Peptides against a protein of PDB entry 3HTU. Designs and how they scored, part 42

Target 1, 75 residues: chain A of PDB entry 3HTU
Amino acid sequence: RRPEEWGKLIYQWVSRSGQNNSVFTLYELTNGEDTEDEEFHGLDEATLLRALQALQQEHKAEIITVSDGRGVKFF

## One batch from the design tools (peptide; made by RFdiffusion4, then SolubleMPNN)

Design b2_p18_1_s1 (from b2_p18_1, 12 letters changed)
Fold by OpenDDE base, seed 3:
Structure b2_p18_1_s1 (fold): chain B 75 residues (1-75), chain A 18 residues (1-18)
Amino acid sequence: as target 1 above (75 residues)
Amino acid sequence: KIEELLEKIKKKVEEEEK
């Protein structure tokens, strides 16, 4: 899959899950319990980052970087 | 450490949105 395709799958999950909090660490997205049944679970961080960057271009997400790691806010 | 990281991210998001 291309990064854009992964981005689509991730955003579809975000949209249909109806979660109150839309902020995640990158680790939670691919290794968390909430995404265990999703196709993108276990996705390497490099590919995940590219997928999120594609969503960011569409203003559907914002990647947040701090000293200890990275996260993402979905819109 | 995920919990600590998440808090830092959330705080930064709040600051950037002000």
Scores: peptide ipSAE 0.219, ipTM 0.746, DockQ to the pose 0.790
Fold by OpenDDE base, seed 2:
Structure b2_p18_1_s1 (fold): chain B 75 residues (1-75), chain A 18 residues (1-18)
Amino acid sequence: as target 1 above (75 residues)
Amino acid sequence: KIEELLEKIKKKVEEEEK
């Protein structure tokens, strides 16, 4: 899959999941319990980042960087 | 560690929205 295709899958999950909070660490998205049944579970962080960057270009997400790591906010 | 990171991210988001 291309990064934008992964991004689409991720965003679809976000939109339908009914999550209370739209902010995630990158680890939570691919290794968390909430996404265990999703196709993108276990996705390597490098590919995940590219997928999120694609969503960011579409104004559907914002990647957040702090000293200890990265996260993402979905819109 | 993950919880600490999440808190830092949430704080940053909150600051950016102000």
Scores: peptide ipSAE 0.231, ipTM 0.752, DockQ to the pose 0.843
Fold by OpenDDE base, seed 1:
Structure b2_p18_1_s1 (fold): chain B 75 residues (1-75), chain A 18 residues (1-18)
Amino acid sequence: as target 1 above (75 residues)
Amino acid sequence: KIEELLEKIKKKVEEEEK
């Protein structure tokens, strides 16, 4: 899959899951309990980041880098 | 708002690495 395709799958999950918290660390998205049944669970961080960057270009996500790591907010 | 969001993410990252 291309990064854009992964981004689509991730955003579809975000849209349908009804999560109250739209802020995630990168680890939560691919290793968390909430995404265990999703196709993108276990996705490598490098590919995940590229997927999120594609979503960011579409104004569907914002990647935030802090001193301790990275997170993402979905819109 | 940005500062508040950054703090939230920072706390989450810290908790994961704990």
Scores: peptide ipSAE 0.176, ipTM 0.706, DockQ to the pose 0.144
Fold by OpenDDE base, seed 4:
Structure b2_p18_1_s1 (fold): chain B 75 residues (1-75), chain A 18 residues (1-18)
Amino acid sequence: as target 1 above (75 residues)
Amino acid sequence: KIEELLEKIKKKVEEEEK
């Protein structure tokens, strides 16, 4: 899958899962319990980042970088 | 680690929204 395709899958999950909080760390998005049943679980962070960057271009997400790591806010 | 990072991210989001 291309990063854009991963982004689509991720955003579909965000949109349909009824999440109370739209802010995630990159780690919990691919390694957390909430996504264990998703196709993108276990996705490497580099590919995840590219997927999220694709969503960011569509104004569906914003990648947030802090000193200790990265996260994402979905819209 | 994750909770700490989440808090930092949330704080940054809040600051950007001000």
Scores: peptide ipSAE 0.231, ipTM 0.752, DockQ to the pose 0.797

Design b2_p18_1_s2 (from b2_p18_1, 11 letters changed)
Fold by OpenDDE base, seed 1:
Structure b2_p18_1_s2 (fold): chain B 75 residues (1-75), chain A 18 residues (1-18)
Amino acid sequence: as target 1 above (75 residues)
Amino acid sequence: KIEELLKEAKKKVEEEEK
């Protein structure tokens, strides 16, 4: 899958689960309990970041950079 | 570490929303 395709799957989960406006770490999205049954569970962080960047370009997410890591907020 | 990052990220979001 291309990063854009992964982004679509991730955003679909966000929408279906009502997680819009929630903040996640990148780790939580691919390693958290809430996404254990999702296709993107276990996705490598590099690909995940590219997927989220694609969503950000579509104004569906905002990547948050802090001193000790990165998070993401979905819209 | 993850909990700390979440706290910082949520704080940053809150600041941007204001």
Scores: peptide ipSAE 0.056, ipTM 0.600, DockQ to the pose 0.899
Fold by OpenDDE base, seed 5:
Structure b2_p18_1_s2 (fold): chain B 75 residues (1-75), chain A 18 residues (1-18)
Amino acid sequence: as target 1 above (75 residues)
Amino acid sequence: KIEELLKEAKKKVEEEEK
């Protein structure tokens, strides 16, 4: 899958679960209990970041950089 | 670790909303 395709899957999950306008750490998205049954669970961080960047281009997400890692807010 | 990151991220989001 292309990063854009992963982004689509991730955003679909966010929307279906009603978690828009929520903040997640990258770890929570791919390693969290809430996404264990999702196809993107276990996705490598590099690919995840590219996926989120694709969503960011569509104004569907904003990647947040903090001192101890990165997070993302979905819109 | 995760909690600290979430705390910082939440703070940044809040600041951006101002």
Scores: peptide ipSAE 0.054, ipTM 0.601, DockQ to the pose 0.913
Fold by OpenDDE base, seed 2:
Order: C-alpha cells, then structure tokens, then sequence
Structure b2_p18_1_s2 (fold): chain B 75 residues (1-75), chain A 18 residues (1-18)
C-alpha cells in the first residue's frame, strides 16, 4: 500500500470508531489495544509517519513533533 | 514529556466532546 492508502485506512478508523479522543501518539496508533483489529496495526513507524504526512497535506491531521517524541491530532 | 502532554490534551478533548 502507498502511504496515502494507509492514511485513508487510518482516517476511516478515526472518523468512524466513535471515539471521543482524536489525539494519539504514534505508538498508540500502531501498537495500542484500540487498533488491534485494524489493518494498520503493527505498521512500522516510518510508513505510519508518511501516511500521516499525507493526511496532514489534506488537512485531516496535524503531526506534533517535539524533541521528546511525536503525536498526531486528527480533524 | 510528550506522552504526558498528549495525555493532558486527550483528556481536554474528551471533556470538550462531552
């Protein structure tokens, strides 16, 4: 899958999961219990980041990067 | 730590969404 395709899957989960929390660490998205049944579970962080960057380009997410780590906010 | 900051942010979002 291309990063854009992964991004689509991730965003679909975010938008339809019914969760009231739209802020995640990168680890939570790929290793968290909430995504265990999703196709993107276990996705390597490098590919995940590219997927999120694709979503960010579409204004569907904002990647938060600080020296201590990274997270993402979905819109 | 970003994990702590994100936790606080998540909590804030959750409260605002209710």
Amino acid sequence: as target 1 above (75 residues)
Amino acid sequence: KIEELLKEAKKKVEEEEK
Scores: peptide ipSAE 0.059, ipTM 0.606, DockQ to the pose 0.240
Fold by OpenDDE base, seed 4:
Structure b2_p18_1_s2 (fold): chain B 75 residues (1-75), chain A 18 residues (1-18)
Amino acid sequence: as target 1 above (75 residues)
Amino acid sequence: KIEELLKEAKKKVEEEEK
């Protein structure tokens, strides 16, 4: 799957679970208990980041990047 | 540091929704 396709799956999960406006660390999205049944669980962080960047371009997410970690807020 | 900030942010959002 392309990053954009992963982004679509991730956002669909956010929408279905009613977690719009929620904040997650990148680790929680791919390794958290809440996403264990999702196709993107276990996705490598590099690909995840590209997927989130695609969503950010669509104004559906905002990536929080600092020297000691990364997170994302969905809209 | 970021983990703590995100944790606090999530808590605030959750409390605001409930």
Scores: peptide ipSAE 0.048, ipTM 0.598, DockQ to the pose 0.222

Design b2_p18_1_s3 (from b2_p18_1, 8 letters changed)
Fold by OpenDDE base, seed 3:
Structure b2_p18_1_s3 (fold): chain B 75 residues (1-75), chain A 18 residues (1-18)
Amino acid sequence: as target 1 above (75 residues)
Amino acid sequence: KLEELKKKAEEKYEEKLK
């Protein structure tokens, strides 16, 4: 899958689960209990980041970088 | 407005990542 395709799957989950306007750590998205049944669970962080960047281009997400790591807010 | 939302998100992430 291309990053854009992963982004689509991730955003579909966010929308279906009513998680819009919420903030996640990158770890929560790929290693959290809430996403265990999703195809993107276990996705490597590098690919995840590219997927989120694709969503960011569409104004559907904003990647936040802090001193201890990165997160993302979905819109 | 997006900038303000980002700031709020950063504050929340700082809490989560600590």
Scores: peptide ipSAE 0.301, ipTM 0.797, DockQ to the pose 0.146; fails the geometry check
Fold by OpenDDE base, seed 4:
Structure b2_p18_1_s3 (fold): chain B 75 residues (1-75), chain A 18 residues (1-18)
Amino acid sequence: as target 1 above (75 residues)
Amino acid sequence: KLEELKKKAEEKYEEKLK
């Protein structure tokens, strides 16, 4: 899958679960309990970041970088 | 508008990291 395809899957999950406007750490998306049954669970962080960047270009997400990690807010 | 959203998101993110 291409990063944009992963982004679509991730955003579909966010939308289906009604979690738009929520903030996640990158770790939560790929390693959290809430996504254990999702195809993107276990996705490497580099690919995840590219997927989120694709969503960001569509104004569907905003990546947040802080000193102790990265997060994302979905819209 | 964007700055406000990011600020709130960052605050929530910081909370999640704790």
Scores: peptide ipSAE 0.309, ipTM 0.802, DockQ to the pose 0.146
Fold by OpenDDE base, seed 2:
Structure b2_p18_1_s3 (fold): chain B 75 residues (1-75), chain A 18 residues (1-18)
Amino acid sequence: as target 1 above (75 residues)
Amino acid sequence: KLEELKKKAEEKYEEKLK
């Protein structure tokens, strides 16, 4: 899958689960209990970041960088 | 550490909105 395709799957999950407008750490998205049944669970962080960057270009997400790591907010 | 990271990310986002 291409990054934008992964982004679509991730965004669909966020929307279906009603978790829009919430902040996640990148770790939570791919290693968290809430996404264990999702196709993107276990996705490598590098690919995840590219997927989120694609969503960011569409104004559907915003990547937040802090000293200890990265998070993301979905819109 | 994970919870701390999440909190910091949330706080940074809120600060950007100000």
Scores: peptide ipSAE 0.388, ipTM 0.821, DockQ to the pose 0.908
Fold by OpenDDE base, seed 1:
Structure b2_p18_1_s3 (fold): chain B 75 residues (1-75), chain A 18 residues (1-18)
Amino acid sequence: as target 1 above (75 residues)
Amino acid sequence: KLEELKKKAEEKYEEKLK
């Protein structure tokens, strides 16, 4: 899958689970219990970041960088 | 560690909104 395709799957999960307007760490998106049954569970961080960047270009997400990691806000 | 990261991310986002 291309990054934008992963982004679509991730955003669909966020929307269908009613978690829009929420902040996630990159880790909990791919390693958390809430996404264990999702296709993007276990996705490498590099690909995840590219997927989120694609969503960011669509104004569906905002990547937040802090000193010890990254988070993402979904809209 | 993860909880702290999430909290910092939330705080940073809110600061940007102000």
Scores: peptide ipSAE 0.384, ipTM 0.821, DockQ to the pose 0.913

Design b2_p18_1_s4 (from b2_p18_1, 9 letters changed)
Fold by OpenDDE base, seed 3:
Structure b2_p18_1_s4 (fold): chain B 75 residues (1-75), chain A 18 residues (1-18)
Amino acid sequence: as target 1 above (75 residues)
Amino acid sequence: KLEELLKKIKEKVKEKEE
């Protein structure tokens, strides 16, 4: 899959899940309990980042970088 | 350390939105 395709799958999950909090660390997106049944679970961080960057271009997400790691806010 | 990281991320998000 291309990064854009992964981004689509991720955003579909975000939209369908209807979670109260839309902020995630990159780790919990691909390794957390909430995404265990999703196709993108276990996705490498490099590919995940590219997928999120594609969503960011569409204003559907914002990647947040701090000294201890990275996260993402979905819109 | 996930909890601590989330806290920092959420704080930074709040700051960027202000």
Scores: peptide ipSAE 0.195, ipTM 0.722, DockQ to the pose 0.770
Fold by OpenDDE base, seed 1:
Structure b2_p18_1_s4 (fold): chain B 75 residues (1-75), chain A 18 residues (1-18)
Amino acid sequence: as target 1 above (75 residues)
Amino acid sequence: KLEELLKKIKEKVKEKEE
């Protein structure tokens, strides 16, 4: 899958589960309990980041980098 | 709002590292 395709799957989950406006660490999206049944569970962080960047270009997400790590907010 | 969001993310990241 291309990053854009992963982004689509991730955002579909966000919408279906009512997680819009929620904040996640990158780890939570691919390793958390809430996404255990999703296709993107276990996705490598590098691919995840590219997927989120694609969503960011569409104004559907905002990636935030802090000194202690990275997170993402979905819209 | 941005500062508050950054704070939340920072705290969340710290919790995962524990």
Scores: peptide ipSAE 0.156, ipTM 0.680, DockQ to the pose 0.143
Fold by OpenDDE base, seed 5:
Structure b2_p18_1_s4 (fold): chain B 75 residues (1-75), chain A 18 residues (1-18)
Amino acid sequence: as target 1 above (75 residues)
Amino acid sequence: KLEELLKKIKEKVKEKEE
C-alpha cells in the first residue's frame, strides 16, 4: 500500500470510531489496544508518518512534534 | 490552542515512555 492508502484506512477508522478531534501519539495509533483489529496496527513509524503527512495535506490531520516525541490531531 | 495541544501530546508521550 502507498502512504496515501494507509492514510485513508487510518482516517476511516478515526471517523468510524468517533475519534475526530482526538489527539494521539504515533505509537498508540499503531501499537495501542484501540487499533489492534485494524489493518494498520503494527505499521512501521516511517510509513505511518508518510501516511499522516498525506492526511495533513488534506487538512484531515496535524502532526505535532515535541521534544520527546510526536503526535497527531485528527480533524 | 496549539500550545495546549502540545502539552497534551507531551503528557501522553511521557506516559507511554514510563
Scores: peptide ipSAE 0.160, ipTM 0.687, DockQ to the pose 0.143
Fold by OpenDDE base, seed 2:
Structure b2_p18_1_s4 (fold): chain B 75 residues (1-75), chain A 18 residues (1-18)
Amino acid sequence: as target 1 above (75 residues)
Amino acid sequence: KLEELLKKIKEKVKEKEE
C-alpha cells in the first residue's frame, strides 16, 4: 500500500471508531489495544509517519512533535 | 513513559488551540 492508502484506512478508523479523544501517540495507533483488529496495526513507524503526512496535506491530521516523541491529532 | 508522552502531546495541542 502507498502511504496515502494507509492514511485513508487510518482516517476511516478514526472517523468510525467513536474515540473519546482524537489525539494519539504514534505508538498507540499501531501498537495500542484500540487498533489490534485494524489492518494498520503493527505498521512500521516510518510508513505510518508518511501516511499521516499525507493526511496532514489534506488537513485531516496534524503531526505533533515533542522532545520525547511524536503524536497526531485527527480532524 | 507512554502516559507521560501522551500528556506532553495533549498539552501541546491545548497550547496551539489557545
Scores: peptide ipSAE 0.210, ipTM 0.730, DockQ to the pose 0.875

Design b2_p18_2_s3 (from b2_p18_2, 12 letters changed)
Fold by OpenDDE base, seed 4:
Structure b2_p18_2_s3 (fold): chain B 75 residues (1-75), chain A 18 residues (1-18)
Amino acid sequence: as target 1 above (75 residues)
Amino acid sequence: MEKLLEEIKKKVEEEEKE
């Protein structure tokens, strides 16, 4: 899958899962309990980042960088 | 990891206030 395709899958999950918190660390998005049943679980962070960057271009997400790592806010 | 999430949330909150 291309990063854009991963982005689509991720955003579909965000939209359909009924999550009450749209802020994630990159780690919990691919390694957390909440996404264990998703196709993108276990996705490498480099590919995840590219997927989220694609969503960011569509104004569907914002990647947040802090001292200890990265996260994402979905819109 | 939990600390990272809190830091991210704080940054988001700061951006929303501005």
Scores: peptide ipSAE 0.280, ipTM 0.768, DockQ to the pose 0.849
Fold by OpenDDE base, seed 1:
Structure b2_p18_2_s3 (fold): chain B 75 residues (1-75), chain A 18 residues (1-18)
Amino acid sequence: as target 1 above (75 residues)
Amino acid sequence: MEKLLEEIKKKVEEEEKE
């Protein structure tokens, strides 16, 4: 899959999951309990980052960098 | 992990206030 295709799958989950918390660490998104049944579970961080960058270009997500790592906010 | 999440949330809140 292309990064854009992964991004689509991720955003579909975000949109339909009904989650009230739209902020995730990158690890939670691919290794957390909430995404265990999703196709993108276990996705490597490098590919995940590219997928999120594609979503960011579409103004559907914002990648957030802090001193201890990275996360993402979905819109 | 929880610490990182809190740091991210804090940064988001700060940006929203600006």
Scores: peptide ipSAE 0.274, ipTM 0.763, DockQ to the pose 0.835
Fold by OpenDDE base, seed 3:
Structure b2_p18_2_s3 (fold): chain B 75 residues (1-75), chain A 18 residues (1-18)
Amino acid sequence: as target 1 above (75 residues)
Amino acid sequence: MEKLLEEIKKKVEEEEKE
């Protein structure tokens, strides 16, 4: 899959999950319990980042960088 | 990891205030 295709799958999950909080660490997005049944679970961080960057171009996500790591806010 | 999440949430909050 291309990063854009992964981004589509991730955003589809975000949209249908109905979760109140739209902020994730990159780790919990691909390694957390909430995404265990998703195709993108276990996705390497490099590919994940490219997928999220594709969503960011569409204004569907914002990648947040702090001193200890990165996260993402979905819109 | 939860500490990282809190830092991210704080940064998001600060950016939303701008």
Scores: peptide ipSAE 0.278, ipTM 0.770, DockQ to the pose 0.843
Fold by OpenDDE base, seed 5:
Parts: C-alpha cells; sequence; structure tokens
Structure b2_p18_2_s3 (fold): chain B 75 residues (1-75), chain A 18 residues (1-18)
C-alpha cells in the first residue's frame, strides 16, 4: 500500500469510531488497544508518518512534534 | 495549540513510563 492508501484507512477508522477532533501519539495509533483489529495496527512509524502527512495535505490531520515525540490531531 | 502540545507531551510521557 502507498502512504496515501494507509492514510485513507486510518482516517476511515477515525471517522467511523468517532475520533474526529481527537489527539493521538503516533505510538498509540498503531500500537494501542483501540486499533488492534485495524489493518494499520503495527504499521512502522516511517510509513505512518508519510500517511499522516498525506492526510495533513488534505487538512484532515495535523502532526504535532514535542520534545519527547510526535502526535496527531484529526479533524 | 499550547494546550494541545501539553496534552501530547503528557500522553507521550505516559507511554514512556508504562
Amino acid sequence: as target 1 above (75 residues)
Amino acid sequence: MEKLLEEIKKKVEEEEKE
């Protein structure tokens, strides 16, 4: 899958699960209990970042970087 | 954004501690 395709799957989950306007760390998005049954669970961080960057271009997400790591806010 | 950054920081720290 291309990063854009992963982004589509991730955002579909966000929308269907009512997680719009929610904030995640990158880790809990792919390693958390809430996404265990999703295809993108376990996705490597590099690919995840590219997927989220694709969503960011569409104004569907914003990647946030802090001293200890990165997170994302979905819109 | 400042509040959001603090929330992200808190969450990341929690993950590192667990």
Scores: peptide ipSAE 0.223, ipTM 0.719, DockQ to the pose 0.138

Design b2_p18_2_s4 (from b2_p18_2, 9 letters changed)
Fold by OpenDDE base, seed 1:
Structure b2_p18_2_s4 (fold): chain B 75 residues (1-75), chain A 18 residues (1-18)
Amino acid sequence: as target 1 above (75 residues)
Amino acid sequence: MEELLKKIKEKAEEEEKE
């Protein structure tokens, strides 16, 4: 899958599960309990980041960077 | 991990207020 395709799957989960306006660490998104049944569970961080960047270009997400890690807010 | 999430949420709130 291309990053854009992963982004689509991730955002579909966000929308269907009512997680809009929610904030996640990148680790929680791919390794957390909430996404354990999703296709993108276990996705490597590099690919995840590219997927989220695609969503960010569409104003559907915002990647948040702090001193000790990264997260994402979905809209 | 919880600490990181807290920091991210705080930053998100700050950006929203601006």
Scores: peptide ipSAE 0.388, ipTM 0.823, DockQ to the pose 0.905
Fold by OpenDDE base, seed 4:
Structure b2_p18_2_s4 (fold): chain B 75 residues (1-75), chain A 18 residues (1-18)
Amino acid sequence: as target 1 above (75 residues)
Amino acid sequence: MEELLKKIKEKAEEEEKE
């Protein structure tokens, strides 16, 4: 899959899950319990980042960088 | 990992404040 395709799958999950908190670390998005049944579970961080960057271009997400890691906020 | 999540959430909240 292309990064854009992964981004689509991820955003579909975000939209359907209806979770109260739309902020994730990159790790919990691909390794957390909430995404265990999703196709993108276990996705490598490099590919995940590219997927999220595609969503960011569509104003559907914002990648947040701090001193010791990265996360994402979905819109 | 929880500390990282906390930092991410804090930064997200700060960006929402006007």
Scores: peptide ipSAE 0.397, ipTM 0.822, DockQ to the pose 0.849
Fold by OpenDDE base, seed 5:
Structure b2_p18_2_s4 (fold): chain B 75 residues (1-75), chain A 18 residues (1-18)
Amino acid sequence: as target 1 above (75 residues)
Amino acid sequence: MEELLKKIKEKAEEEEKE
């Protein structure tokens, strides 16, 4: 899958699970209990970041960087 | 991990207020 395709899958989950306007760490998005049954569970962080960047270009997400790491807010 | 989430949430809220 291309990063854009992963982004689509992730955002589909966000939308159908009612997680819009929610904030996640990158880790809990791919390793958390809430996404265990999703295809993107276990996705490597590098690919995840590219997927989220694709969503960010569509104004569907914002990648947030702090001193200790990164997260994402979905719209 | 929870501390990171807290920081990210705080950052997100700050950006919304700006």
Scores: peptide ipSAE 0.399, ipTM 0.826, DockQ to the pose 0.942
Fold by OpenDDE base, seed 3:
Structure b2_p18_2_s4 (fold): chain B 75 residues (1-75), chain A 18 residues (1-18)
Amino acid sequence: as target 1 above (75 residues)
Amino acid sequence: MEELLKKIKEKAEEEEKE
């Protein structure tokens, strides 16, 4: 899959999951309990980042970087 | 990891206010 395709799958999950919090660490997005049944579970961070960057270009996400790691906010 | 999440959420909130 292309990064854009992964981005689509991720955003589809975000949209339908009904999560009350739209902020995730990159780790919990691909390794957390909430996404265990999703196709993107276990996705490597490099590919994930490219997928999220594609969503960011569409203003559907914002990658957040802090000293100890990275996360993402979905819109 | 939850500590990292807290930092990320805090930064997200700060950016919303800008």
Scores: peptide ipSAE 0.396, ipTM 0.825, DockQ to the pose 0.863

Design b2_p18_3_s1 (from b2_p18_3, 6 letters changed)
Fold by OpenDDE base, seed 1:
Structure b2_p18_3_s1 (fold): chain B 75 residues (1-75), chain A 18 residues (1-18)
Amino acid sequence: as target 1 above (75 residues)
Amino acid sequence: MEEDKEIVREKLEEIKKK
């Protein structure tokens, strides 16, 4: 899958689960309990980041960078 | 953004402690 395709799957999950405007760490998205049954669970961080960057270009997400790591907010 | 940054910081700290 291309990063854009992964982004679509991730955003669909966020929307269907009603978690828009929620903030996630990158770890929560790929390693958390809430996404265990999702296709993107276990996705490597590099690919995840590219997927989120694609969503960010579409104004559907905002990547948040802090000193200790990264997170993301979905819209 | 600052509020969201703080949320991310707290989440990362919690993960680190576990």
Scores: peptide ipSAE 0.636, ipTM 0.883, DockQ to the pose 0.933
Fold by OpenDDE base, seed 4:
Structure b2_p18_3_s1 (fold): chain B 75 residues (1-75), chain A 18 residues (1-18)
Amino acid sequence: as target 1 above (75 residues)
Amino acid sequence: MEEDKEIVREKLEEIKKK
């Protein structure tokens, strides 16, 4: 899959999950309990980052970088 | 953005504790 294809899958999950909190760590998306059954679970962080960058270009996400790691806000 | 950064920091801290 291309990064934008992964981004689509991730955003679909965010949209259909009905979660109130739209802010995630990258770790939560690929290693969290809530995504265990998702196809993007276990995705390497580099590929995940590229997927999120694709969403960011579409103004559907904003990547957040802090000292201890990365997160993302979905719109 | 700063508020969202704080949320991410808190989440990362929670993960470290587990």
Scores: peptide ipSAE 0.641, ipTM 0.885, DockQ to the pose 0.827
Fold by OpenDDE base, seed 2:
Structure b2_p18_3_s1 (fold): chain B 75 residues (1-75), chain A 18 residues (1-18)
Amino acid sequence: as target 1 above (75 residues)
Amino acid sequence: MEEDKEIVREKLEEIKKK
């Protein structure tokens, strides 16, 4: 899959999961319990980042960088 | 953005402790 395709899958999950918060760490997306059954679980961080960057270009996500790591907010 | 950054910081801290 291309990064854009991964981004689509991730965004679809976010949209249908009905979660209260739209902010995630990158770790939560690929290593969290809530995504264990998703195809993108276990996805390497580099590919994940590219996927999120694709979503960011579409204004569907914003990558958040802090001292100890990165997160993402979905729109 | 700062509020969202703080959320990320807190989440990262929690994950680090696990």
Scores: peptide ipSAE 0.633, ipTM 0.882, DockQ to the pose 0.873
Fold by OpenDDE base, seed 3:
Structure b2_p18_3_s1 (fold): chain B 75 residues (1-75), chain A 18 residues (1-18)
Amino acid sequence: as target 1 above (75 residues)
Amino acid sequence: MEEDKEIVREKLEEIKKK
């Protein structure tokens, strides 16, 4: 899958689970309990970041960078 | 944005302590 395709799957989960306007660490998205049944569970962080960047271009997400790691807010 | 950054920091700290 291309990053844009992964982004679509991730955003679909965010939308159908009512997680809009929520903040996640990147780890929570790919390793968290809430996404265990999703296709993007276990996705490498590099690909995840590219997927989120695609969503960011569409104004559907904002990647948050702090000193100890990264997170994302969905809209 | 700073509020969201703080949320991320707190979450990362929780994961680190696990």
Scores: peptide ipSAE 0.640, ipTM 0.884, DockQ to the pose 0.907

